# Peptides against a protein of PDB entry 4IGA: the designs that were tried, part 38

Target 1, 116 residues: chain A of PDB entry 4IGA
Amino acid sequence: KRVLIVDDAAFMRMMLKDIITKAGYEVAGEATNGREAVEKYKELKPDIVTMDITMPEMNGIDAIKEIMKIDPNAKIIVCSAMGQQAMVIEAIKAGAKDFIVKPFQPSRVVEALNKV

## One batch from the design tools (peptide; aimed at target 1 V101)

Design b1_p28_1_s1 (made by RFdiffusion4, then SolubleMPNN; from b1_p28_1, 13 letters changed)
Fold by OpenDDE base, seed 1:
Structure b1_p28_1_s1 (fold): chain B 116 residues (1-116), chain A 28 residues (1-28)
Amino acid sequence: as target 1 above (116 residues)
Amino acid sequence: SEEEELEKKLKEIEEREEKVRELVEKLL
């Protein structure tokens, strides 16, 4: 399966890329904000998306909503920071399938990928 | 110790995940 990684932090994208690749998944591509995430989703048609919440241009919740309009069957895993409980709930309501709290262990990411 | 601090942090993360999941399950 192919994964689109969405996070404004280059370090986080690199970390996720390593985890995803080592787990036997393919990285479809990367996005650095919600607007780019929507465009990359259209372009790459990934099987799974890892989605940061707080990003410039467009936040992760709005990106989820737009992606769900494009593909109601999208598999989106939210990657949230501490204090973002309410935003995680909103992301799930918007159509996200699961969530992970930062900082996370590699095994937790793999578990989420395997579950969706 | 550093190990104890890490274990504590991991436990806190797990508890937060569970709390959010419980709330989500109640709402959806």
Scores: peptide ipSAE 0.158, ipTM 0.659, DockQ to the pose 0.412
OpenDDE base, seeds 2, 3, 4, 5: peptide ipSAE 0.132, 0.071, 0.141, 0.069; ipTM 0.645, 0.620, 0.649, 0.604; seed 5 fails the geometry check

Design b1_p28_1_s2 (made by RFdiffusion4, then SolubleMPNN; from b1_p28_1, 11 letters changed)
Fold by OpenDDE base, seed 4:
Structure b1_p28_1_s2 (fold): chain B 116 residues (1-116), chain A 28 residues (1-28)
Amino acid sequence: as target 1 above (116 residues)
Amino acid sequence: SLEEELRRRLEEIEEREKEVKELVEKLL
């Protein structure tokens, strides 16, 4: 399966890319904000999306909503910081299938990828 | 409510992640 990685932090994208690749998934591409995430989803048609919540230009929740309009069956895993419980809830309401809290263990990411 | 339960579970998960982070910091 192919994964679109969305996070404004280059370090986080790098970390996720390493985990995803080592788990046997393919990285479809990367996005640095919610607007780019929506465009990349259309372009790449990934099987799974890892979605950061707090990003410039467009936040992850809005990006989830837009992606769900494009593909109601989108498999989105929201990646949240500690203390963002309300935002995670909103992301789930918007259509996210699972969530990961930062900082995370690689095994947790793999579990989420395998579950969705 | 379902939302309240989800919030509670999220808080529990975050606490566990914090504990893991602390262990990593001690290991380094």
Scores: peptide ipSAE 0.225, ipTM 0.714, DockQ to the pose 0.040
OpenDDE base, seeds 1, 2, 3, 5: peptide ipSAE 0.067, 0.030, 0.034, 0.098; ipTM 0.573, 0.494, 0.493, 0.571

Design b1_p28_1_s3 (made by RFdiffusion4, then SolubleMPNN; from b1_p28_1, 12 letters changed)
Fold by OpenDDE base, seed 5:
Structure b1_p28_1_s3 (fold): chain B 116 residues (1-116), chain A 28 residues (1-28)
Amino acid sequence: as target 1 above (116 residues)
Amino acid sequence: MEEEERRRREREIEERNEEVRKLVEELL
């Protein structure tokens, strides 16, 4: 399966790329904000998306909503430092299938990739 | 001391992610 990685932090994209690749997934591409994530989703048609919430231009919640309009079957895993219950509820209501809080163990990302 | 602090941080990361995972499972 092919994964689109969405995070504004270059270090976090690198970390996720290493985890995804070691788990036997392919990296479809990367995005640095929610607008680029929506564009890359249309272009690349990934099987899975890892989505940050706090990004410039467009936040991850709005990016989830726009991706779900394009593909109602999209498989989106949130990966965010904003682990508050209200944010988890908003991400799941937007259409996300899982929520990972930063910092995380690599095994939690692999578990999420395998379940969606 | 350093290994015990590492193990404590690893538990705190796991516990936080487990709480959120349970909430996701309740919402889906």
Scores: peptide ipSAE 0.704, ipTM 0.916, DockQ to the pose 0.937
OpenDDE base, seeds 1, 2, 3, 4: peptide ipSAE 0.696, 0.702, 0.700, 0.703; ipTM 0.914, 0.916, 0.914, 0.915

Design b1_p28_1_s4 (made by RFdiffusion4, then SolubleMPNN; from b1_p28_1, 15 letters changed)
Fold by OpenDDE base, seed 2:
Structure b1_p28_1_s4 (fold): chain B 116 residues (1-116), chain A 28 residues (1-28)
Amino acid sequence: as target 1 above (116 residues)
Amino acid sequence: MEEEERRRRELEIEERQKKVQELVEKLL
């Protein structure tokens, strides 16, 4: 399966790329904001998306909503420092299949990738 | 002191992960 990685932080994208690749997944591409995530989703047609919430141009919640309009079967895993209950509820309501709070262990990302 | 603080931070991270996972499982 191919994964689109969405995070404004280059370090976080690098970390997720290492985890995803070591778990036997392919990296379809990277996006640095929610607008680029929607564009890259259309272009690359990834099997899974890892989505940050706090990004410039467009936040992760709006990116989830726009991706779900394009593909109602999209498999989106949120990876965010914003672990508040309200944000988790909002992300799942928008169409996310899981929510991982930062900082995380690599095993938690692998479990999420295998479950969606 | 440093080992106890490290262990406390590791436990706080684990508890946060668990609470979020339990909430996701209730919502799906």
Scores: peptide ipSAE 0.654, ipTM 0.907, DockQ to the pose 0.805
OpenDDE base, seeds 1, 3, 4, 5: peptide ipSAE 0.651, 0.649, 0.654, 0.652; ipTM 0.904, 0.903, 0.906, 0.905

Design b1_p28_2 (made by RFdiffusion4)
Pose (drawn by RFdiffusion4):
Structure b1_p28_2 (pose): chain A 116 residues (1-116), chain P 28 residues (1-28)
Amino acid sequence: as target 1 above (116 residues)
Amino acid sequence: EEEIDERNEEVKELVEEVQEELEEEEEE
């Protein structure tokens, strides 16, 4: 399965890419903010996307809304430090299929990739 | 590590509750 990794932190993108490839998934690309996430999603058409919330330019909520418009069947797992109830509700309402709060353990990322 | 796991289990339960409430709203 091809995964687009979206996060403005170079270190997080690096450790997610490492977890996803070792778990048997193919990293399809990376994006560093919400606008690029929509741009890459159109270009790459990944099976799954990992989505940070707090990003420059456009946040993860808006990027989720933008990708769900491009593809109503997009499969998105949020991976964010913004683990408040209101944010989880907002991400799920926007169309994300799962939510992992940072700091997270790596096994939770794997089960989220499987789930979608 | 245990505190991180417990926090992620609570967030998972909240995701499942919100998804179920959205399905019920769509049916109404």

Design b1_p28_2_s1 (made by RFdiffusion4, then SolubleMPNN; from b1_p28_2 with E1M D5E E9K K12E Q19K)
Fold by OpenDDE base, seed 5:
Structure b1_p28_2_s1 (fold): chain B 116 residues (1-116), chain A 28 residues (1-28)
Amino acid sequence: as target 1 above (116 residues)
Amino acid sequence: MEEIEERNKEVEELVEEVKEELEEEEEE
């Protein structure tokens, strides 16, 4: 399966890329904000998306909503430092399949990838 | 490590609760 990695932090994208590739998934591409994520989703048609929330240009919640309009069957896993209950609820209601709070263990990401 | 595991468990439980609520709303 192919994964689109969305995070504004280069370090975080690198970390996720390492986890995803070691788990036997392919990286479809990377995006640095929510607008780029929507564009890359249309272009690359990934099987799975890892989505940050706090990003410039467009936040992760809005990106989830726009991707779900394009593909109602999109498989989106949120990875965010914003672990507040309200944010978790909002992300799942927007269409995300899972929510992972930063900092996280690599095994948690792998479990989420395997579950969706 | 324990704090991360506890936080992750709480979030996982909340995710499942919200999904169940969404499924119930679609059936009504």
Scores: peptide ipSAE 0.598, ipTM 0.878, DockQ to the pose 0.859
OpenDDE base, seeds 1, 2, 3, 4: peptide ipSAE 0.594, 0.595, 0.593, 0.597; ipTM 0.877, 0.877, 0.876, 0.878

Design b1_p28_2_s2 (made by RFdiffusion4, then SolubleMPNN; from b1_p28_2, 10 letters changed)
Fold by OpenDDE base, seed 5:
Structure b1_p28_2_s2 (fold): chain B 116 residues (1-116), chain A 28 residues (1-28)
Amino acid sequence: as target 1 above (116 residues)
Amino acid sequence: SAAIEERNEEVEKLVEEVKEELEKEKKE
């Protein structure tokens, strides 16, 4: 399966890339904000998306909503430092399949990837 | 840390609860 990695932090994208590839998944591409995420989703048609929340241009919640308009069956896993209950609820209601709070264990990401 | 692990567990539970609620709403 191919994964689109969305995060404004280069080090986080690198970390996720390492986890994803070691788990046997392929990295479809990367995005640094919500607008890029939406465009990359259209372009690459990934199987799974890892989505940050706090990003410039467009935040992760809005990106989720836009991607779900494009593909109601999109498989989006949120990965964010903002683990407030309200944020979790909003992300899931927007269409996310899972919510991972930073900092995270690599195994948590792998489990999430395997579920979707 | 224990605090981080506990937070992660709480989030996981919340995710499942929200999903269940959403499914109930769709069936009503």
Scores: peptide ipSAE 0.604, ipTM 0.889, DockQ to the pose 0.777
OpenDDE base, seeds 1, 2, 3, 4: peptide ipSAE 0.234, 0.260, 0.592, 0.234; ipTM 0.740, 0.754, 0.886, 0.738

Design b1_p28_2_s3 (made by RFdiffusion4, then SolubleMPNN; from b1_p28_2, 10 letters changed)
Fold by OpenDDE base, seed 5:
Structure b1_p28_2_s3 (fold): chain B 116 residues (1-116), chain A 28 residues (1-28)
Amino acid sequence: as target 1 above (116 residues)
Amino acid sequence: MEEIEKRNEEVEKLVEEVKKELEKEKKE
């Protein structure tokens, strides 16, 4: 399966890329903000998306909503430092399948990838 | 590591609770 990695932090994208590839998944591409994420989703048609929340241009919640309009069956896993209950609820209501709080263990990401 | 594990469990429980509520709302 192919994964689109969305995070404004280069080091985080690198970390996720390492985890994803070692787990046997292919990286479809990367996005650095929510607007780019929506564009890349249309272009690459990935199987799974890892989505940050706090990003410039467009935040992760809005990106989730836009992607769900494009593909109601999108498989989106949120990875965010903002682990407040309200944010988790909002992300899931927007269409995300899972929510991973930073910092995280690689195994948590792999489990989420396998589950969606 | 223990703190991370506990936090993860709490978030996972919340995710499942929200999903259940969404399913209830869909059926109502």
Scores: peptide ipSAE 0.608, ipTM 0.887, DockQ to the pose 0.838
OpenDDE base, seeds 1, 2, 3, 4: peptide ipSAE 0.217, 0.258, 0.603, 0.225; ipTM 0.739, 0.763, 0.885, 0.741

Design b1_p28_2_s4 (made by RFdiffusion4, then SolubleMPNN; from b1_p28_2, 14 letters changed)
Fold by OpenDDE base, seed 5:
Structure b1_p28_2_s4 (fold): chain B 116 residues (1-116), chain A 28 residues (1-28)
Amino acid sequence: as target 1 above (116 residues)
Amino acid sequence: MKAIEEKNKKVEELVEKVKKELEEEKKK
């Protein structure tokens, strides 16, 4: 399965790439904001998306909504430092399949990838 | 470490709760 990694932080994208590849998944590509995420989703048609929330240009919640318009069956896993209850609820209602709070264990990401 | 683990667990529980509620709403 191919994963699109979305995060504005280069170090976080690198970390996720390492986890994803070691788990046997392929990295379809990377995006640094929500607008790029939507564009890359259309271009790459990934199987799974890891989505940050706090990003410039377009935040992760809006990106989820736009991707869900494109593909109602999209598999989106949120990875965010913002673990507030309201944010979690909003992300899931927008269409996300899971919500992982930073900092996280690599195993948590792998479990989420395997579950969606 | 324990605080982070507990936070993560609570988020996981919340995710499942919200998903269940959304599924129930779709059935109506």
Scores: peptide ipSAE 0.610, ipTM 0.896, DockQ to the pose 0.770
OpenDDE base, seeds 1, 2, 3, 4: peptide ipSAE 0.297, 0.313, 0.604, 0.289; ipTM 0.784, 0.791, 0.894, 0.778

Design b1_p28_3 (made by RFdiffusion4)
Pose (drawn by RFdiffusion4):
Structure b1_p28_3 (pose): chain A 116 residues (1-116), chain P 28 residues (1-28)
Amino acid sequence: as target 1 above (116 residues)
Amino acid sequence: AEEELEEEIEEALEEVEEEKEELEEELE
């Protein structure tokens, strides 16, 4: 399964890529903010996207809304430090299928990839 | 559709809570 990794932190993109490839998934690309996420999603058409919330330019919520417009069947797992109830509700309402709060353990990322 | 959405939200909130509790215990 091909995965697009979306996060403005180079270190997080690095450690997610490492977890996803070792778990047997193919890293399809990376994006560093919400606009690029929508741009890459159109270009790459990944099976799954990992999505940060706090990003320059356009946040994860808006990027989720943009990708769900491009593809109503997009499968998105949020991975963010913004683990408040309101943010989880907002991400799920926008169309994300799962939510992992940072700092997270790697096994949760794996089960989220499987789940979608 | 409204009930399915509410179930998904509840499940996601429970999973976030459980992750936070496990993290607090690990730090202690």

Design b1_p28_3_s1 (made by RFdiffusion4, then SolubleMPNN; from b1_p28_3, 13 letters changed)
Fold by OpenDDE base, seed 5:
Structure b1_p28_3_s1 (fold): chain B 116 residues (1-116), chain A 28 residues (1-28)
Amino acid sequence: as target 1 above (116 residues)
Amino acid sequence: SAAELEKKIQEALEKVQRQLEELKKELE
């Protein structure tokens, strides 16, 4: 399966790329904000998306909503430092399949990838 | 349905809570 990594932090994208590839998945591409995420989703048609929330241009929640309009069957895993209940609820309502809090263990990401 | 959505929300909240508890334990 191919994964689109969405995070404004280069270090975080690098970390996720390492985890994803070691787990046997392919990295379809990367996006640094919600707008890029939507465009890359259209372009690459990934199987899975890891989605940050706090990003410039367009936040992760809005990106989820836009991607779900394009593909109601999109498999989106949120990865965010914001673990408040309200944010989790909002992400799931928007269409996310899972919510991972930063910092996270690599095994948690792998578990999410395997279950979506 | 509303029930299905609520279930999904609850599962996500439980997973988040688990992560937070694990992090707290590591800091002790």
Scores: peptide ipSAE 0.661, ipTM 0.911, DockQ to the pose 0.970
OpenDDE base, seeds 1, 2, 3, 4: peptide ipSAE 0.647, 0.660, 0.646, 0.552; ipTM 0.907, 0.911, 0.907, 0.881

Design b1_p28_3_s2 (made by RFdiffusion4, then SolubleMPNN; from b1_p28_3, 8 letters changed)
Fold by OpenDDE base, seed 4:
Order: structure tokens, then C-alpha cells, then sequence
Structure b1_p28_3_s2 (fold): chain B 116 residues (1-116), chain A 28 residues (1-28)
């Protein structure tokens, strides 16, 4: 399966890329904001998306909503430092399948990838 | 559908709470 990684932090994208590839998944591509995420989703048609929330240009919640308009079957895993209940609720309502809080253990990401 | 969404939200919240608890344990 192919994964689109969305995060404004280069370090985080690198970390996720390492986790994803070691778990036997392919990285379809990367995006640094919500607008790029939507564009890359259309272009690459990934099987799974890892989605940051706090990003410039377009935040992760809005990106989830736009992707879900394109593909109601999209498999989106949120990875965010914002673990507040309100944010979790909003992400799930937007269509996210899972929510992982930063900082996270690699196993949490792998489990989410395997279950979506 | 609303009931199913509420269930999904509940499960996600529980999972996040577990993650936060594990993080707290690592900080102690």
C-alpha cells in the first residue's frame, strides 16, 4: 500500500517515512500543507494518508474535509500534537479513521496503518 | 449513522486517552 505523508515539518516527514517504509509500506509522496495534500491526493491516489493538523495555508481538518469530498472512502490517519478532545472529535467528524498524538511511538503508527 | 459516528468518536477518544496515559508514564 502507498502512503501520502502530510506534515509541515521536514523532520516529522522524515520520521514518518522511515516508520512507514520499515513497516513494508511505500511512500507515495509528501505534502507540506493542506492545499498540497489535496493536490497530491488527486495526483497520486494514495491508499492511506497521514495528516498533520497545524499547517500553514490550509490546516489538516480542512484538508480532510476536501479529500473526503473527492474520495469518501479515503483512509486518513491524523498525527498531531493537538490531542485535545475537541480536536479529536473534529477530526473524526471530518472523516479521519484514526488519531495519533505527538510525540508517538512508531508502533502506534504501524498499528494504525495496518487497521485502516 | 449518527450513532455510528458517536461510537467512532468514543473509540478515538479512548485511544487518545490511552496514548496520553502512556506518555505520562514515560515522563514519570
Amino acid sequence: as target 1 above (116 residues)
Amino acid sequence: EEEELEKKIKEALEKVEEQLRELEEELE
Scores: peptide ipSAE 0.627, ipTM 0.897, DockQ to the pose 0.915
OpenDDE base, seeds 1, 2, 3, 5: peptide ipSAE 0.626, 0.626, 0.593, 0.592; ipTM 0.896, 0.896, 0.883, 0.884

Design b1_p28_3_s3 (made by RFdiffusion4, then SolubleMPNN; from b1_p28_3, 10 letters changed)
Fold by OpenDDE base, seed 5:
Structure b1_p28_3_s3 (fold): chain B 116 residues (1-116), chain A 28 residues (1-28)
Amino acid sequence: as target 1 above (116 residues)
Amino acid sequence: MEEELEKKIKEALEKVEKQLEELKKELE
């Protein structure tokens, strides 16, 4: 399966890329903000998306909503430093399948990838 | 549909809480 990695932090994208690759998944591409994420989703048609929340141009929640309009069956895993209940609820309501809090262990990401 | 959404939210919250608790233990 192919994964689109969305995060404004280059370090985080690199970390996720390593985890995803080692877990046997393919990296479809990367996006640095919500707008780019939507564009890349259309272009690459990934199987899974890892989505950051706090990003410039367009935040992750709005990106999730836009992607869900394009593909109601999209598999989106949120990965965010904002682990407040309100944010989790918002993400799930928007269409996310899982919510991972930063910092995280690689096993948590792999578990999410395998279950969506 | 509302029941399904509530269930999904509950599960997500439980996972987050578990992760935060594990992280807290590592810092103690």
Scores: peptide ipSAE 0.649, ipTM 0.900, DockQ to the pose 0.973
OpenDDE base, seeds 1, 2, 3, 4: peptide ipSAE 0.649, 0.648, 0.649, 0.643; ipTM 0.900, 0.900, 0.900, 0.898

Design b1_p28_4 (made by RFdiffusion4)
Pose (drawn by RFdiffusion4):
Structure b1_p28_4 (pose): chain A 116 residues (1-116), chain P 28 residues (1-28)
Amino acid sequence: as target 1 above (116 residues)
Amino acid sequence: EEKLELALELYEKAREEQEEMLEEELEE
């Protein structure tokens, strides 16, 4: 399965890419903010997207709304430090299929990739 | 309603995971 990794932190993108490839998934590309995420999603048409929330330019909530418009069947797992109840509700309402709060353990990322 | 239930379940699950990780750090 091809995965687009979306996060403005170079280190997080690096450690997620490492976890996804070792778990048997193919890293399709990376994006560093919400606008790029929508741009890459259109270009790459990944099977799954990992989505940060706090990003410059456009946040993860808006990027999820943008990708769900491009593709109502997009599969998005949020991976964010913004683990408050309101943010989880907002991400799920926007269309994300799962939510993982940072700092996270790597096994949770794997089960989320499987789940979607 | 289904999304709200799902979001609440994920929120509670995340809280439990964070608590378990904090306990492991304190034991170290």

Design b1_p28_4_s1 (made by RFdiffusion4, then SolubleMPNN; from b1_p28_4, 11 letters changed)
Fold by OpenDDE base, seed 5:
Structure b1_p28_4_s1 (fold): chain B 116 residues (1-116), chain A 28 residues (1-28)
Amino acid sequence: as target 1 above (116 residues)
Amino acid sequence: MEKEKKALELYEENLKEQEEMEEEEELE
């Protein structure tokens, strides 16, 4: 399976890339904001998306909504420092399949990848 | 209702994982 990594932080994208690759998944590509995420989803048609919430240009919630319009069967895993109950509810209502809070253990990401 | 239930479950699981990570860091 191919994974699109979406995060504005270069170090987070690097860390997720390492975890995803070691777990036997392929990295389809990377995006640094929500607009780029939507564009890359259209271009690459990934099997899974890891999605940050706090990003410039377009936030992760809006990106989830736009991706779900493109592909109602999209598999989106949120990965965010914003672990508030209201944010988790909003992300799941928008169409996300899972929500991982930063900081996280690599095993939690692998579990999410395998479950979606 | 179903999505809200799932979200609440994920929230509770995440809290537990964060607490476990904090406890492990305090013990090191």
Scores: peptide ipSAE 0.570, ipTM 0.862, DockQ to the pose 0.931
OpenDDE base, seeds 1, 2, 3, 4: peptide ipSAE 0.140, 0.139, 0.150, 0.142; ipTM 0.655, 0.661, 0.670, 0.661

Design b1_p28_4_s2 (made by RFdiffusion4, then SolubleMPNN; from b1_p28_4, 11 letters changed)
Fold by OpenDDE base, seed 5:
Structure b1_p28_4_s2 (fold): chain B 116 residues (1-116), chain A 28 residues (1-28)
Amino acid sequence: as target 1 above (116 residues)
Amino acid sequence: MEKEKKALELYEKNQRELEEMEEELREE
C-alpha cells in the first residue's frame, strides 16, 4: 500500500517515512500543507494518508474534508501534536479513521496503518 | 454520534499511551 505523508515539518515527514517504509508500506509522496495534500491526493491516489493538523495555507481538518469530497473512502490517519479531545472529535467527524498524538511510538503508527 | 464515541475512545487511548511514554522516560 502507498502512503501520502502530509506534514509541514521536514523532520516529521522523514520520521514517518522511515516508519512507513520499515513497516512494508510504500511512500507515494509528501505534502507540506493541506492544499498540497489535496492536490497530491488527486495526483498520486494513495491508499493511505498521514495528516498533520497545524499547517500553513490549509490546515489538516480542511484538507481531510476536501480529500473526503474527492474520495469518500479515503483512509486518513491524523498525526498531530494537537491531541486535545475537541480536536480528535473534529478530525474524526471530518472523516479521519484514526488520530495519533505527537509524540508517538512507531508501533502506534504501524498499528494505524494496518487497521485503516 | 458514533464518530464522537470513537473519537473519545481514541482520545483516551492516546492519553494512556502518552502517559506510558512519559513514565518510561522518567524511569530511564
Scores: peptide ipSAE 0.621, ipTM 0.886, DockQ to the pose 0.975
OpenDDE base, seeds 1, 2, 3, 4: peptide ipSAE 0.610, 0.619, 0.612, 0.618; ipTM 0.882, 0.887, 0.882, 0.885

Design b1_p28_4_s3 (made by RFdiffusion4, then SolubleMPNN; from b1_p28_4, 10 letters changed)
Fold by OpenDDE base, seed 2:
Structure b1_p28_4_s3 (fold): chain B 116 residues (1-116), chain A 28 residues (1-28)
Amino acid sequence: as target 1 above (116 residues)
Amino acid sequence: MEKEEKALELYERNQKEQEEMEEELEEE
C-alpha cells in the first residue's frame, strides 16, 4: 500500500517516512499543507494518508473534508500534537479513521496503517 | 453518535498511551 504523508514539519515527514517504509509500505509522496494534501491526493491516488492538523494555508481538518469529497473511501490517519477531545471528535466526524497524538510510538503508527 | 463514541474511545486510548509513554521517557 502507498501512503501520502502530510505534515508541515520536515522532520516529522522524515520520521513518518522511516516508520512507513520499515513497516513495508511505500511512500506515495509528501505534502506540507492541507492544500498540497488535496492536490497530491488527486495526483497520486494513495491508499492511505497520514494527516497533520496544524498546517499553514489549509489545516488538516479542512483537508480531510476535501479529500473525503474526492474519495469517500479515503483512509486517513490523523497524526497531531493537538490531542484535545474536541479535536479528536472533529477529525473523526470529518472522516478520519484514526487519531494518533504526538509524540507517538512507531508501533502505534504501524498499527494504524495495518488497521485502516 | 457512532462517530462521536468512536472519537471518545480514541481520546481515552490516546490519553492512556501518552501517560504510558511519559512514564517510559521519565525512566530513561
Scores: peptide ipSAE 0.657, ipTM 0.896, DockQ to the pose 0.901
OpenDDE base, seeds 1, 3, 4, 5: peptide ipSAE 0.654, 0.652, 0.655, 0.656; ipTM 0.895, 0.894, 0.895, 0.895

Design b1_p28_4_s4 (made by RFdiffusion4, then SolubleMPNN; from b1_p28_4, 14 letters changed)
Fold by OpenDDE base, seed 5:
Structure b1_p28_4_s4 (fold): chain B 116 residues (1-116), chain A 28 residues (1-28)
Amino acid sequence: as target 1 above (116 residues)
Amino acid sequence: DEKEKLALKLYEENQKELKEMEEKKLKE
């Protein structure tokens, strides 16, 4: 399966890329904001998306909503430091399948990838 | 609301994992 990694932090994208590839998944591409994420989803048609929330241009919640309009069957895993209850509820209601809070263990990401 | 139930479950699980990670750091 191919994964689109969305995060404005280069180091976080690198970390996720390492985890994803070691777990046997392929990285379809990367996006640095929500607008780019939507564009890359259309272009790459990935199987899974890891989505940050706090990003410039377009936040992760709005990106989730836009991607769900494109593909109602999209498999989106949120990965964010914004782990408060209200945010988790908002993300899941928007269409995300899982929500990982930062900081996280690599095993948590792998479990999420395997579950969706 | 099934989505809300899922969200609450995930939140609780995440908090547990965070706590465990923090406790591990305190012991190091």
Scores: peptide ipSAE 0.668, ipTM 0.909, DockQ to the pose 0.984
OpenDDE base, seeds 1, 2, 3, 4: peptide ipSAE 0.660, 0.661, 0.659, 0.661; ipTM 0.906, 0.907, 0.906, 0.907

Design b1_p28_5 (made by RFdiffusion4)
Pose (drawn by RFdiffusion4):
Structure b1_p28_5 (pose): chain A 116 residues (1-116), chain P 28 residues (1-28)
Amino acid sequence: as target 1 above (116 residues)
Amino acid sequence: ELEEFEEEIDERNEEVKELVEKVQEELE
């Protein structure tokens, strides 16, 4: 399965890419903010996206709304430090299928990739 | 200290998972 990794932190994108490839998934590309996420999603058409929330330019909530418009069947797992109830509700309402709060353990990322 | 910290991460992620399942059911 091809995965687009979306996060403005170079270190997080690096660690997620490492976890996804070792778990047997193919890293399809990376994006560093919400606008690029939508741009890459159109270009790459990944099976799954990992989505940070706090990003410059456009946040993860808006990026989720933008990708769900491009593709109503997009599978998105949020991976964010913004683990408040209101943010989880907002991400799920926007269309994300799962939510992982940072700092996270790597096994939770794997089960989220499987789940979607 | 490390094992206690890892358990705190797991507990927080379990609570968030349960909240995601509840919100998804309410949107059905």

Design b1_p28_5_s1 (made by RFdiffusion4, then SolubleMPNN; from b1_p28_5, 12 letters changed)
Fold by OpenDDE base, seed 5:
Structure b1_p28_5_s1 (fold): chain B 116 residues (1-116), chain A 28 residues (1-28)
Amino acid sequence: as target 1 above (116 residues)
Amino acid sequence: SMEELLEEIRKRNEEVEKLVEEVKESLK
């Protein structure tokens, strides 16, 4: 399966790429903001998306909503430091399949990838 | 300790996992 990694932090994208590839998944591509995420989703048609929330241009919640308009069956896993209950609820209602709070263990990401 | 830090990380994510499932169920 191919994963689109969305995070404005280069370090975080690097970390996720390492986890994803070691788990046997392919990285379809990377995006640095929500607008780019939507564009890359259309272009790459990934199987799974890891989505940050706090990003410039377009935040992760709006990106989720836009991707879900494109593909109602999109598999989106949120990875965010914004682990407040309200944010979790909003993300899931927007269509995300899971929510991982930063900081996280690599195994948590792998489990999420395998589950969606 | 490192073990304590890892446990805290696990606990925070576990709480979120529970919430995710609760929200999903409420959307049915």
Scores: peptide ipSAE 0.664, ipTM 0.920, DockQ to the pose 0.958
OpenDDE base, seeds 1, 2, 3, 4: peptide ipSAE 0.162, 0.174, 0.184, 0.171; ipTM 0.680, 0.688, 0.694, 0.682

